# Designs tried in a protein design run: peptides against a protein of PDB entry 6RGO. Part 8

Target 1, 392 residues: chain A of PDB entry 6RGO
Amino acid sequence: MALKLLGFNQDATCFSVISSNKGVTIYNCDPFGKCFELEKSTSNDEELDFLVEMLFSTSLIAVVDKTIGASKRKKLKIVNTKRKATICELTFPHEIMDVIMNRKIICVVLKSDQIFVYDISCMKLLRTIDVRGEKLKSTSKFRNSEAVGDIGVRVSLSTDNNSILCYSSYSKSDKENAPLNDIVVFDALKCIQINVLPAVHQSNIVCIACSPDGMLMATASEKGTIIRVFKTIDTENDEPILVNEFRRGSRPSRISEMKFNHDNTLLACVGESDTIHIFALPVTTTEADANEDDTLQQSSHSLSSSINGLQYISKGLANRFGKIIVSKIPTQSQQRHVAYIKIPENAKYRIGFPKDTTNTIHICGEDGNYLVYSIPRNEVGPCTLVKSNTFD

## One batch from the design tools (peptide; aimed at target 1 R83)

Design b1_p13_2 (made by RFdiffusion4)
Pose (drawn by RFdiffusion4):
Structure b1_p13_2 (pose): chain A 327 residues (1-135, 151-284, 335-392), chain P 13 residues (1-13)
Amino acid sequence: MALKLLGFNQDATCFSVISSNKGVTIYNCDPFGKCFELEKSTSNDEELDFLVEMLFSTSLIAVVDKTIGASKRKKLKIVNTKRKATICELTFPHEIMDVIMNRKIICVVLKSDQIFVYDISCMKLLRTIDVRGEKIGVRVSLSTDNNSILCYSSYSKSDKENAPLNDIVVFDALKCIQINVLPAVHQSNIVCIACSPDGMLMATASEKGTIIRVFKTIDTENDEPILVNEFRRGSRPSRISEMKFNHDNTLLACVGESDTIHIFALPVTQRHVAYIKIPENAKYRIGFPKDTTNTIHICGEDGNYLVYSIPRNEVGPCTLVKSNTFD
Amino acid sequence: DEEIEELQELLEE
């Protein structure tokens, strides 16, 4: 089958790709290279490694499952790339759905909507967050820099009226203190959530409305959450998969089950800005590095890696600059 | 303990 289940780095330095053939490879961007290659850990053809989230450019990797079910739900391994050794092997009571890391905090998301927060220096569990214990699945996002700030979607106070709903809660994982609770920002479920690298901004994606809403995160007034801007969906409602914020928080990238990738600018310093054509029934992931604000890195399941440029003052499409092919 | 020390060394890099 195709080379599916791409994972994208925080710093846009490299990306994680599960080659359907054997193991998982991690490439670099500049210069492009085979950075790390996991050996054989397979027994059938269509069984897939699912979840890999990494540090910036380091040797520290978070790896989850290999087998379809032998050791998948309850595993987390911490591996050094230069020496291929497992350091700490944590076990969890449920199935892992997502893992997000940063320089200070490691988050592990379970299928039962439990979020385990760890101080990465000693792997002491800071707090267990019973989201489904209070009231598709929960989408979680996190800031990259320090003062790492956690964002998760929570159910509303209408559990009696119906089973599924999605509001937003802002949480400071550094001090384990809940900062702001946002109300039902959508009339539908929440599909994907993106938080700014500095933790000051947040994006939301609805399944039905397909309109991205941006709220201030921490410095927002206590009385009411502050809405920043909204973005035109286009000609057709489409499911969104992954969104990213620029380092200066002037740009927002959007990808999903669509023909095009949309670029939204920010009035921090309207409907559409830059659009990148994309093959229809293929899936991609997004990133952009810290070095420049004009370059957008693209990861594709078709086997191609592309680097596009952004037009500052033109509403035109992006210009391709650099490309390379996968394995 | 030893595993935590190795983890801290990686974080310093």
Fold by OpenDDE base, seed 5:
Structure b1_p13_2 (fold): chain B 392 residues (1-392), chain A 13 residues (1-13)
Amino acid sequence: as target 1 above (392 residues)
Amino acid sequence: DEEIEELQELLEE
């Protein structure tokens, strides 16, 4: 059977898949089992395509049927999984490319490079973000539908109530073919732009991950060789703060998904390669007040990896064209993965981090495998398989 | 609005 993975929910308690014969199926991770099925509306042997966004373990899902005709691809359904009923339906002027949500906000990304931001509690439109901007509307030669490949606006939303939205934007270069290599950080609740990170990669951004708290953002370009992690809100001298630069590999390979764990200590990435990479982030010790006494001598041998915080205040070479080129961290200071998982070649996998176990990762494959791995704490190496299940 | 009431109930889950 052809399976297509849709992904995990925000806390990796569930994942969704498209089965060619059944439609959309949602699986619970623990206890493992099928918890919901959305039946195929048509008996035709058409290749099924859906967007499904889950809201944690709630009975609320957002569904877009992308299988049949241009009309359905413009419709967002909010569905109650307990009742198996559509609560409401929204119709958009263009095809829906992505849907993301948390307990406050739902964002709908259109093929027109527009982001519609809604208050989820009443489905009221809060903002329409036009990523092309007013100037690019005049030169809208519709990129011929064939050459509008996988390059579109990418989005990520914090899973918390702060609702920090990160999206890719076109660089302000007067070039007709400006890359999607800027990032905008947006408060989706207040509908205000918080920050702009210019030219974070040399090519289009194809993957973005926001941390659960919205304080960090990871980005990858079409090359997928380097992952950059930035602070979302904080700036230093009005410049973006680059926290980490990770090397996934030396060979180009597309990254399809990245995720932070719930405490911002790990970043995982998956894509076209045979390897899921897990990177360690520096623990930002918030200087919580040095209050009182409790003597519990838990000898956590913190491997003080003396990552000498060389604040590479790389004086941004303001190239003559006033473009802040995010300073290339020297290739010698690029951190590698601390852990990895080998996956079958050509199998598409998705990743999730459970809330309760910060050193555990959930993965699922279009090969029908759901796998739980333990991440090594004290050494660089392979993750250990803890649990495996199969689905169809 | 019954749709809004149902949305709010599901958001509290």
Scores: peptide ipSAE 0.637, ipTM 0.967, DockQ to the pose 0.781
OpenDDE base, seeds 1, 2, 3, 4: peptide ipSAE 0.623, 0.625, 0.624, 0.628; ipTM 0.964, 0.965, 0.965, 0.966

Design b1_p13_2_s1 (made by RFdiffusion4, then SolubleMPNN; from b1_p13_2, 5 letters changed)
Fold by OpenDDE base, seed 5:
Structure b1_p13_2_s1 (fold): chain B 392 residues (1-392), chain A 13 residues (1-13)
Amino acid sequence: as target 1 above (392 residues)
Amino acid sequence: EEKIKELQKLLAE
């Protein structure tokens, strides 16, 4: 059967798939099994396409039917899975490209490069962000909507209540074809812009991940060779703080998804490559809690490879054109993965980090495999398969 | 009203 993966929920307790014969199915990870099925509303042998955003393990989902006609692609349904009932439906002026949520906020991304921010508790519109409108304020030329291929606005939302929204924006350049290579950091609750990271890549950003707490953000361009990790809120001398630069590979390959684990110690990436890469992040010891005496000698010999954090104060080469180019970390200083998973070539996989086991990763494939891996702590190497299940 | 009560109930799960 043709499966299409929709992804894991925020805490990797569930994942969703499109089955050609059934519609949307949600699987529970532990115990493994079907927990919800949304039947296809139409008997036609049309290729099914859906957006499904889950809210943790709750009975709330957001659903967009992208299969049939321009009208359904503009409709967001909020569904109670226990009742199998639509609580509400919202209609948008343009096709829905993405939906992301946490316990406070729903963000709806449109093909118009608009982001609609809602209070989830009442479905009240808090803000409309017009990424094209912001571009038009910065660039005199309307891009005709026709040539917007696979390059749209990308978004990520913190899974916590702080509701930090990161989105790709058009660089402030007089060039007719300004790339989507800026990041805006937005407080979705207060509806305020809190930071702007200019020109974080040379080309369009195609993948963004926000940390669960909203303090970190990972970005990848269409090249997918380098992943950059930034602080979202903090700045140094009004410049963005680059925490890490990771090298996924030497060959270009699209990254489809990135995720942080729940303690911000790991970043995973997946895409068109035969390899899921897992990178270690430096533990930001907040200096503050060093005072409490609790002598629990859990001698976790973390192999502190003291990679001396050369604070490459990347003197932003302000090139003569006033663009803050995030200075490239020298290729020799680019960190590699600490762990990896080999996946079948051409199989689309999705990734999730469970909350309670920071050294475990969940993956699922369009090949019908749900796999749980243990991440090695003390060595660079392959992850170990712990559990395997199949789904149809 | 009923819709909002249902949303609030699901958000508390």
Scores: peptide ipSAE 0.624, ipTM 0.967, DockQ to the pose 0.777
OpenDDE base, seeds 1, 2, 3, 4: peptide ipSAE 0.612, 0.613, 0.615, 0.622; ipTM 0.966, 0.966, 0.966, 0.967

Design b1_p13_2_s2 (made by RFdiffusion4, then SolubleMPNN; from b1_p13_2, 5 letters changed)
Fold by OpenDDE base, seed 5:
Structure b1_p13_2_s2 (fold): chain B 392 residues (1-392), chain A 13 residues (1-13)
Amino acid sequence: as target 1 above (392 residues)
Amino acid sequence: SSAIKELQELLSE
């Protein structure tokens, strides 16, 4: 049967899939098994397409029926999985492209490049962000939406209650062809813009990941060769702080998903390549625990790769010609993966980090495999398969 | 509304 992956929930306790014969199925990861099914509303042999956003292990899901010919692509259903019933339905002016939530906020991304921000507790609209309208305030010409292919606004939301929303925005260039290469950091609760990271890539941003605490953000362009990690809130001299620059590869390949683990020590990426890459982040030692004098001289050869200086992305001096000179981040600071997983070629995979096991990664494939891997701590190498299950 | 009450119950899970 053709499977389509929808992804893991926020803590990787569940994942969702579309089965061409059954509809939407949600699986529990441990113990492994089917926990919910949303049956097809129609007997038609139409290729099913859905958006499903889960809220941790709760009985709350957001569902959009994106099936071709369905008048439902503009409708968000909030569903109680225990009752198998719709609690409420919202209708939007345009097709829904993405839905993301936490315990406070639902964000709905439209094909119009609008982001609708709701208080989940009452489904009250807090904000409409018009990413095109912001561009149009800078550039007088409406581009017809049809010519902008698969390149829409990308979003990521912190899984915590701070509800830090990161989204891609159009550069403020007077060029009709301004790329989606800016990032806006937004407090979704207060409805305040916190930060703007200009021109973080040379081309459109196609993948964004926010850390669970909202303090870090990873970005990848349509080239997918370089991943950049920034601080979301903190700035130095009104400049964005680049924490890490990772090299996924030398060949272009689309990154479909990135995720941080729950302690911000690892970043994983997956996409069209045969390899899931896992990168190590520098542990920010909070100065607080420096006082316990415990003299255990265990000569752990910490690979003190002296991560030399915080490379300030200097404000590209707007030279007289409006060229934002993206400072060429020296290729010398680019780190490679510390771990990897080989996956079948052309198989779409999704990734998740479980909360309680920071060195474990969950993956699932459109090949019907759910796999649990252990991530090596002290060596660069392949992850070890710990558990495998199959689903249909 | 009954729907808002049900949302709040599910958000407490």
Scores: peptide ipSAE 0.658, ipTM 0.970, DockQ to the pose 0.789
OpenDDE base, seeds 1, 2, 3, 4: peptide ipSAE 0.645, 0.647, 0.645, 0.651; ipTM 0.968, 0.969, 0.968, 0.969

Design b1_p13_2_s3 (made by RFdiffusion4, then SolubleMPNN; from b1_p13_2, 6 letters changed)
Fold by OpenDDE base, seed 5:
Structure b1_p13_2_s3 (fold): chain B 392 residues (1-392), chain A 13 residues (1-13)
Amino acid sequence: as target 1 above (392 residues)
Amino acid sequence: SKAIEELNKLLSE
């Protein structure tokens, strides 16, 4: 049977799949088994396509029928899985491209590069973000949406109640073909823009991950060779704080998904490559434990290293071209993975981090494998397979 | 509405 992966929920307790014969199925991870099935409403041999966003292990899901020829690609259904019934339905002016939610907010991304932000408790619209609208004020040329292939607005939402929304935006460059290479950080509850990270990559951003607490954000471009991690809220001298730069590989490869673990110590990425990469983040030691008075007197050897004064020639050529300070992130700061998982070539996989085990990763494949891996703590190497199940 | 009441019940699960 052809399987299509929809992904894990926010805490990797469940995952969803499309089966061509059955429709949408949701699996529980532990104990492993089917917990919900949405029956195929049509006997047609049409390739089924759906968006399904889960809300943790709750009986609330958001569903969009994206099947080709379906008049339903503009309709969001909120479904109670226990009752197998639609609670409410929203209709949008354009096709729905993505849906993300937490316990407070649901965000709907449209093919028009609009983000609709709702209070989930009452389905009240809080904000419409028009990602093109900031640019359309400067350039009258509608990009025909047909010629821009799989490049749309990308979004990620914090899984906590702070509801930090990160989204890709068009660079303010006067170029007709400005890339989606800016990031906006948005408080989805207050409907306030918190931060703007300009030109975080040279090409369009295709993948974004927000940390569960919303304090960190990971970004990848179409090249997928470099992953950058930024602080979302904090700035230094009005400039974005780069926390990490990771090298996935030397060859271009699309990253389809990135996720932080629940304590922000690990970042995983998956995509078209035969390898899931796991990177270590610096543990922010809160200064609280620095009170151990270890009086080790060790000797004052005065290594007088002659730091030769490189004269900063401040050539003040005020060239009016807005220097896109692509801060030349020194290539020296690029870290490699600390762990990896090999996956079958051309198999699409999705990733999730459970809350209970920060050194465990859940993965599932369109090959029908659900796998649990242990991540090594003290060595660089392969992850160890702990549990496996199959699904249809 | 009954729909909002049902939503809030599921959000508390």
Scores: peptide ipSAE 0.632, ipTM 0.969, DockQ to the pose 0.782
OpenDDE base, seeds 1, 2, 3, 4: peptide ipSAE 0.617, 0.618, 0.617, 0.628; ipTM 0.967, 0.967, 0.967, 0.968

Design b1_p13_2_s4 (made by RFdiffusion4, then SolubleMPNN; from b1_p13_2 with E3K E5K E12K)
Fold by OpenDDE base, seed 5:
Structure b1_p13_2_s4 (fold): chain B 392 residues (1-392), chain A 13 residues (1-13)
Amino acid sequence: as target 1 above (392 residues)
Amino acid sequence: DEKIKELQELLKE
């Protein structure tokens, strides 16, 4: 059977798949089992395509049927899974490319490079973000539908109530073919732009991950060789703060998904390669007040990896064209993975971090495997398989 | 609106 993975929910308690024969199926991770099925509306042997966004373990899902005709691809359904009923339906002027949500906000990304931001509690439109901007509307030669390859606006939303939205934007270069290599950080609740990170990669951004708290953002370009992690809100001298630069590999390979764990200590990435990479982030010790006494001598041998925080205040070489090029961290200071998982070649996998176990990762494959791995704490190496299940 | 009430009930789960 052809399976297509839709992904994990925000806390990796569930994942969704498309089965060619059944439609959309949602699986619970623990206890493992099928918890919901959305039956196929048509008996035809058409290749099923759906967007499904889950809201944690709630009975609320957002569904877009992308299988049949241009009309359905423009419709968002909010579904109650307990009742198997559509609560509301929204119709958009263009095809829906992505849907992301948290407990406050739902964002709908269109093929027109528009982001519609809604208050989920009432489905009221808060903002329409036009990523192309007014100037690019005049030169709308519709990129011929064929040459609109997999390059569109990418989005990520914090899972918390702060509702920090990160999205890719076109660089302000007067070039007709400006890359989607800027990032905008947006407060989706207040509908204000917080920050702009210009030219974070040289090519189009194809993957973005926001941390659960919205304080960090990871980005990858079409090359997928380097992952950059930035602060979302904080700036230093009005410049973006680059926290980490990770090397996934030397060979180009597309990254399809990245995720932070719940405490922002780990970043995982998956894509077209045979390897899921897990990177360690520096623990930002918030200097919580050094108040009182409690003597519990738990000898946590913190491997003080003396990552000398060389604040590479890399003086941004303002190239003659006034573009802030995010300074390339020297290749010698690029951090590698601390852990990895080997996956079958050509199998599409998705990743999730459970909330309660910061050193555990959930993965699922279009091969029908759901796998739980333990991440090594004290050494660089392979993750250990803890649990495996199969689905169809 | 009954739909808004249903949405708000699901958001509390």
Scores: peptide ipSAE 0.670, ipTM 0.972, DockQ to the pose 0.781
OpenDDE base, seeds 1, 2, 3, 4: peptide ipSAE 0.653, 0.656, 0.654, 0.660; ipTM 0.970, 0.971, 0.971, 0.972

## One batch from the design tools (peptide; aimed at target 1 D11 T58 I120)

Design b1_p14_1 (made by RFdiffusion4)
Pose (drawn by RFdiffusion4):
Structure b1_p14_1 (pose): chain A 327 residues (1-135, 151-284, 335-392), chain P 14 residues (1-14)
Amino acid sequence: MALKLLGFNQDATCFSVISSNKGVTIYNCDPFGKCFELEKSTSNDEELDFLVEMLFSTSLIAVVDKTIGASKRKKLKIVNTKRKATICELTFPHEIMDVIMNRKIICVVLKSDQIFVYDISCMKLLRTIDVRGEKIGVRVSLSTDNNSILCYSSYSKSDKENAPLNDIVVFDALKCIQINVLPAVHQSNIVCIACSPDGMLMATASEKGTIIRVFKTIDTENDEPILVNEFRRGSRPSRISEMKFNHDNTLLACVGESDTIHIFALPVTQRHVAYIKIPENAKYRIGFPKDTTNTIHICGEDGNYLVYSIPRNEVGPCTLVKSNTFD
Amino acid sequence: EEIEEIQELLEEDP
């Protein structure tokens, strides 16, 4: 089958790719190279490694499952790339759905909507967050820098009226203090959540409305959350998979089950800005590094890695600059 | 010892 299940780094330095053949490879961007290659851990052809989230450019990797079911739901391994050794092997009562890391805080998301927060220096569990215990699945996002700030979708106070709903809660994982609770920002479920690297901004994706809404995160007034802007969906409602914020928080990238990738600018310092054409029934992931604000890195399941440029003052499409092919 | 190893790896951060 195709080389599916791409994962993208926080700093846009490298990306995680599960080669359907054997193990998982991690490439670099500049210079491009085979950075890390995981050995054989397989027994059948279509069984897939699912979840890999990494540090910036380091040797520290978070790896989850290999087998379809033998040791998948209840595993987390911490591996050094230079020596291929497992350090800490944590076990969890449910199936892992997502893992997000930063320099200070490690988050583990379970299928039962439990979020485990760890101080990474000693792996002490800071707090267990019973989201489904209070009231598709929960989508969680996190700031990259320090003062790492956690964002998760929570159910509303209409559980009696119906089973599924999605509001937003802002949480400071550094001090384990809930900062702001946002109301039902959508009339539908929440598909994907992106938080700014500095933790000041947040994006939301609806399944039905397909309109991205941006709210201030922490400095927002206590009385009411502050809405920043909205972005035109285009000609057709489409499901969104992954969104990213620029380092200066002037740009927002959007990807999904669509022909095109949309680029949204920010009035921090309207409907559409830059659009990148994409093959129809293939899936891609997004990133952009810290070095410049004009370069957008693209990861594709077709086997191609592309670097596009952004037009500052033109509403035109992006210009391709650099490309390379996968393995 | 395992904690020290994690701390050493964290020092690789840019």
Fold by OpenDDE base, seed 5:
Structure b1_p14_1 (fold): chain B 392 residues (1-392), chain A 14 residues (1-14)
Amino acid sequence: as target 1 above (392 residues)
Amino acid sequence: EEIEEIQELLEEDP
């Protein structure tokens, strides 16, 4: 059967898929098995398309039927999976492009480049973010969505209760074709803009990942050759803090998904390439206040690989237009992956990090494979396959 | 009713 991957939940305890014949299926990862099915409401041989956002392993899901010809692309359903019933339905003025949630917030991204932010506990609208701003409302050129491919507003939300929302925004260039290369950091609970990272890439941002705690953000452009990791809240001299710059590859390849692990020590990326890349982040030793006592000599042989990567504070070259362009870190200081997984060519994969095992990654493919890998900590190399299951 | 059901599901273990 043709499978389409929807992805893992926030803690990689479940993943969702579209089966052409069955509709949406949710699988539990451990014990592995089908836990929910949303049957196809239409007998038509139309190619099924859905958005499904899960809330951890809870019985709450958000569902959008995106099937072509369906008058449902503007409707968000909140569904109870135990009851197999729609709790409530929200209707939007435009097609829903993305849905992301945590235990506090639902964010709905529209084709209009609007983000609707809801308090999940009462389904109250907290904020409408217009990413185009008031100036672009006059240009009624709806991006003919046929010609401008997958270049829309991208979002990521912290999985914690801090509810840090990162989204791509248009550069303040008065050019009609301004790229989506700025990032806005937004407190979704307080409805305040915390930070703006200008021109983090030269081209449109196509993938964003927020860390679970909302303190880090990873970005990738259409080129997918470089991944940048920034602090979300902290600034240095009113400039964005670039923590890392990773090189995925030398050849352009789309990145479809990125994820941080639970402790912010790893960043994984997947996309159109034959390789999932896993990068190590520097452990920010929070100076834990040296409170006194317990001498437990856990010999954490942290192989401090003395990558004295000089924190070249990439002085943002204020180009002649007052825009801070994040200067490209010299290619020699670009970090490579520490681990990798080879995947079949042309198979789409999704990734998830389980909460309890920071050295484990879950992956699932449109080839019907669910795979659990162990990530090497002491050496650069391939991940080890620990568990494999198949789904249909 | 609808909001109460959402609140019950938000209290489920992750």
Scores: peptide ipSAE 0.640, ipTM 0.957, DockQ to the pose 0.782
OpenDDE base, seeds 1, 2, 3, 4: peptide ipSAE 0.616, 0.610, 0.617, 0.624; ipTM 0.952, 0.950, 0.951, 0.952

Design b1_p14_1_s1 (made by RFdiffusion4, then SolubleMPNN; from b1_p14_1, 5 letters changed)
Fold by OpenDDE base, seed 5:
Structure b1_p14_1_s1 (fold): chain B 392 residues (1-392), chain A 14 residues (1-14)
Amino acid sequence: as target 1 above (392 residues)
Amino acid sequence: SKIEEINELLSELP
């Protein structure tokens, strides 16, 4: 059977898949089992394509049927899984490319490079962000819709109530073919731009991950060799703060998904390679005030990775054209993974971090495997398989 | 209403 993975929900308690014979199926992770099925509306042997965004483990899902004709691809259904009923339907002027949500916000990304931001509680439109409109002020040529290859606006939303939206934008270069290599950080609740990170990669950004708290963002380009982690809100001298630069590999390989764990200590990435990579982030000790007493000797053997915090204040070489090129961290200072998982070649996998176990990762494959791994704490090495299940 | 049903499902959030 052809399975197509949709992904995990925000807290990795569920994942969704498309089965060619059944339609959309949602699985619970623990206890493992099928919890919902959306039956195929048509008996035709057409290749099924859906977008499904879950709202945690709630009975609310957002569904886009991408299988049949240009009309359905423009329709977002909000579905009650308990009732198996559509609550409401929204129709958009263009094909829906992505849907993301948290407790407060639904973001709908269109093929037109528009982002529609809704308050979930009332389904009211808060903002339309026109990522092309910023470019059109500089370049009169509409890219004909046909030449919009697999490169569109990418988005990520914080899972918390702060509702920090990170999206890729077109660089303000006078070039007719400006890449999608800027990042905008947006408060989706207040509908204000917080920050702009210019030219974070040299090529189009194809993957973005926001941290659960919205304080960090990871980015990868079409090359997928380097992952950059930035602060979203904080700036240093009006410049973006690069926290980490990770090397996934030496060979180009597309990254399809990245995720932070719940406490921002780990970043995982998956894509076209045979390896899921897990990177360690520096624990930002918030200097919480040294208030008093409670003696609980939890011997947290903090691996004092004496990562000498070389604040590479990389003096941005303001190249003669005033473009802030994010300084290339020297290849010698690029951090590697601390852990990895080997996956079958050509199998598409998705990743999720459960909330309650910061050193556990959930993965699922189009091969029908749901796997739970333990991440090593004290050494660089392979993750240990803890649990396995199969689905069809 | 549709909005009441959405808010009922939002009450399932932890």
Scores: peptide ipSAE 0.712, ipTM 0.976, DockQ to the pose 0.845
OpenDDE base, seeds 1, 2, 3, 4: peptide ipSAE 0.688, 0.686, 0.690, 0.696; ipTM 0.973, 0.973, 0.974, 0.974

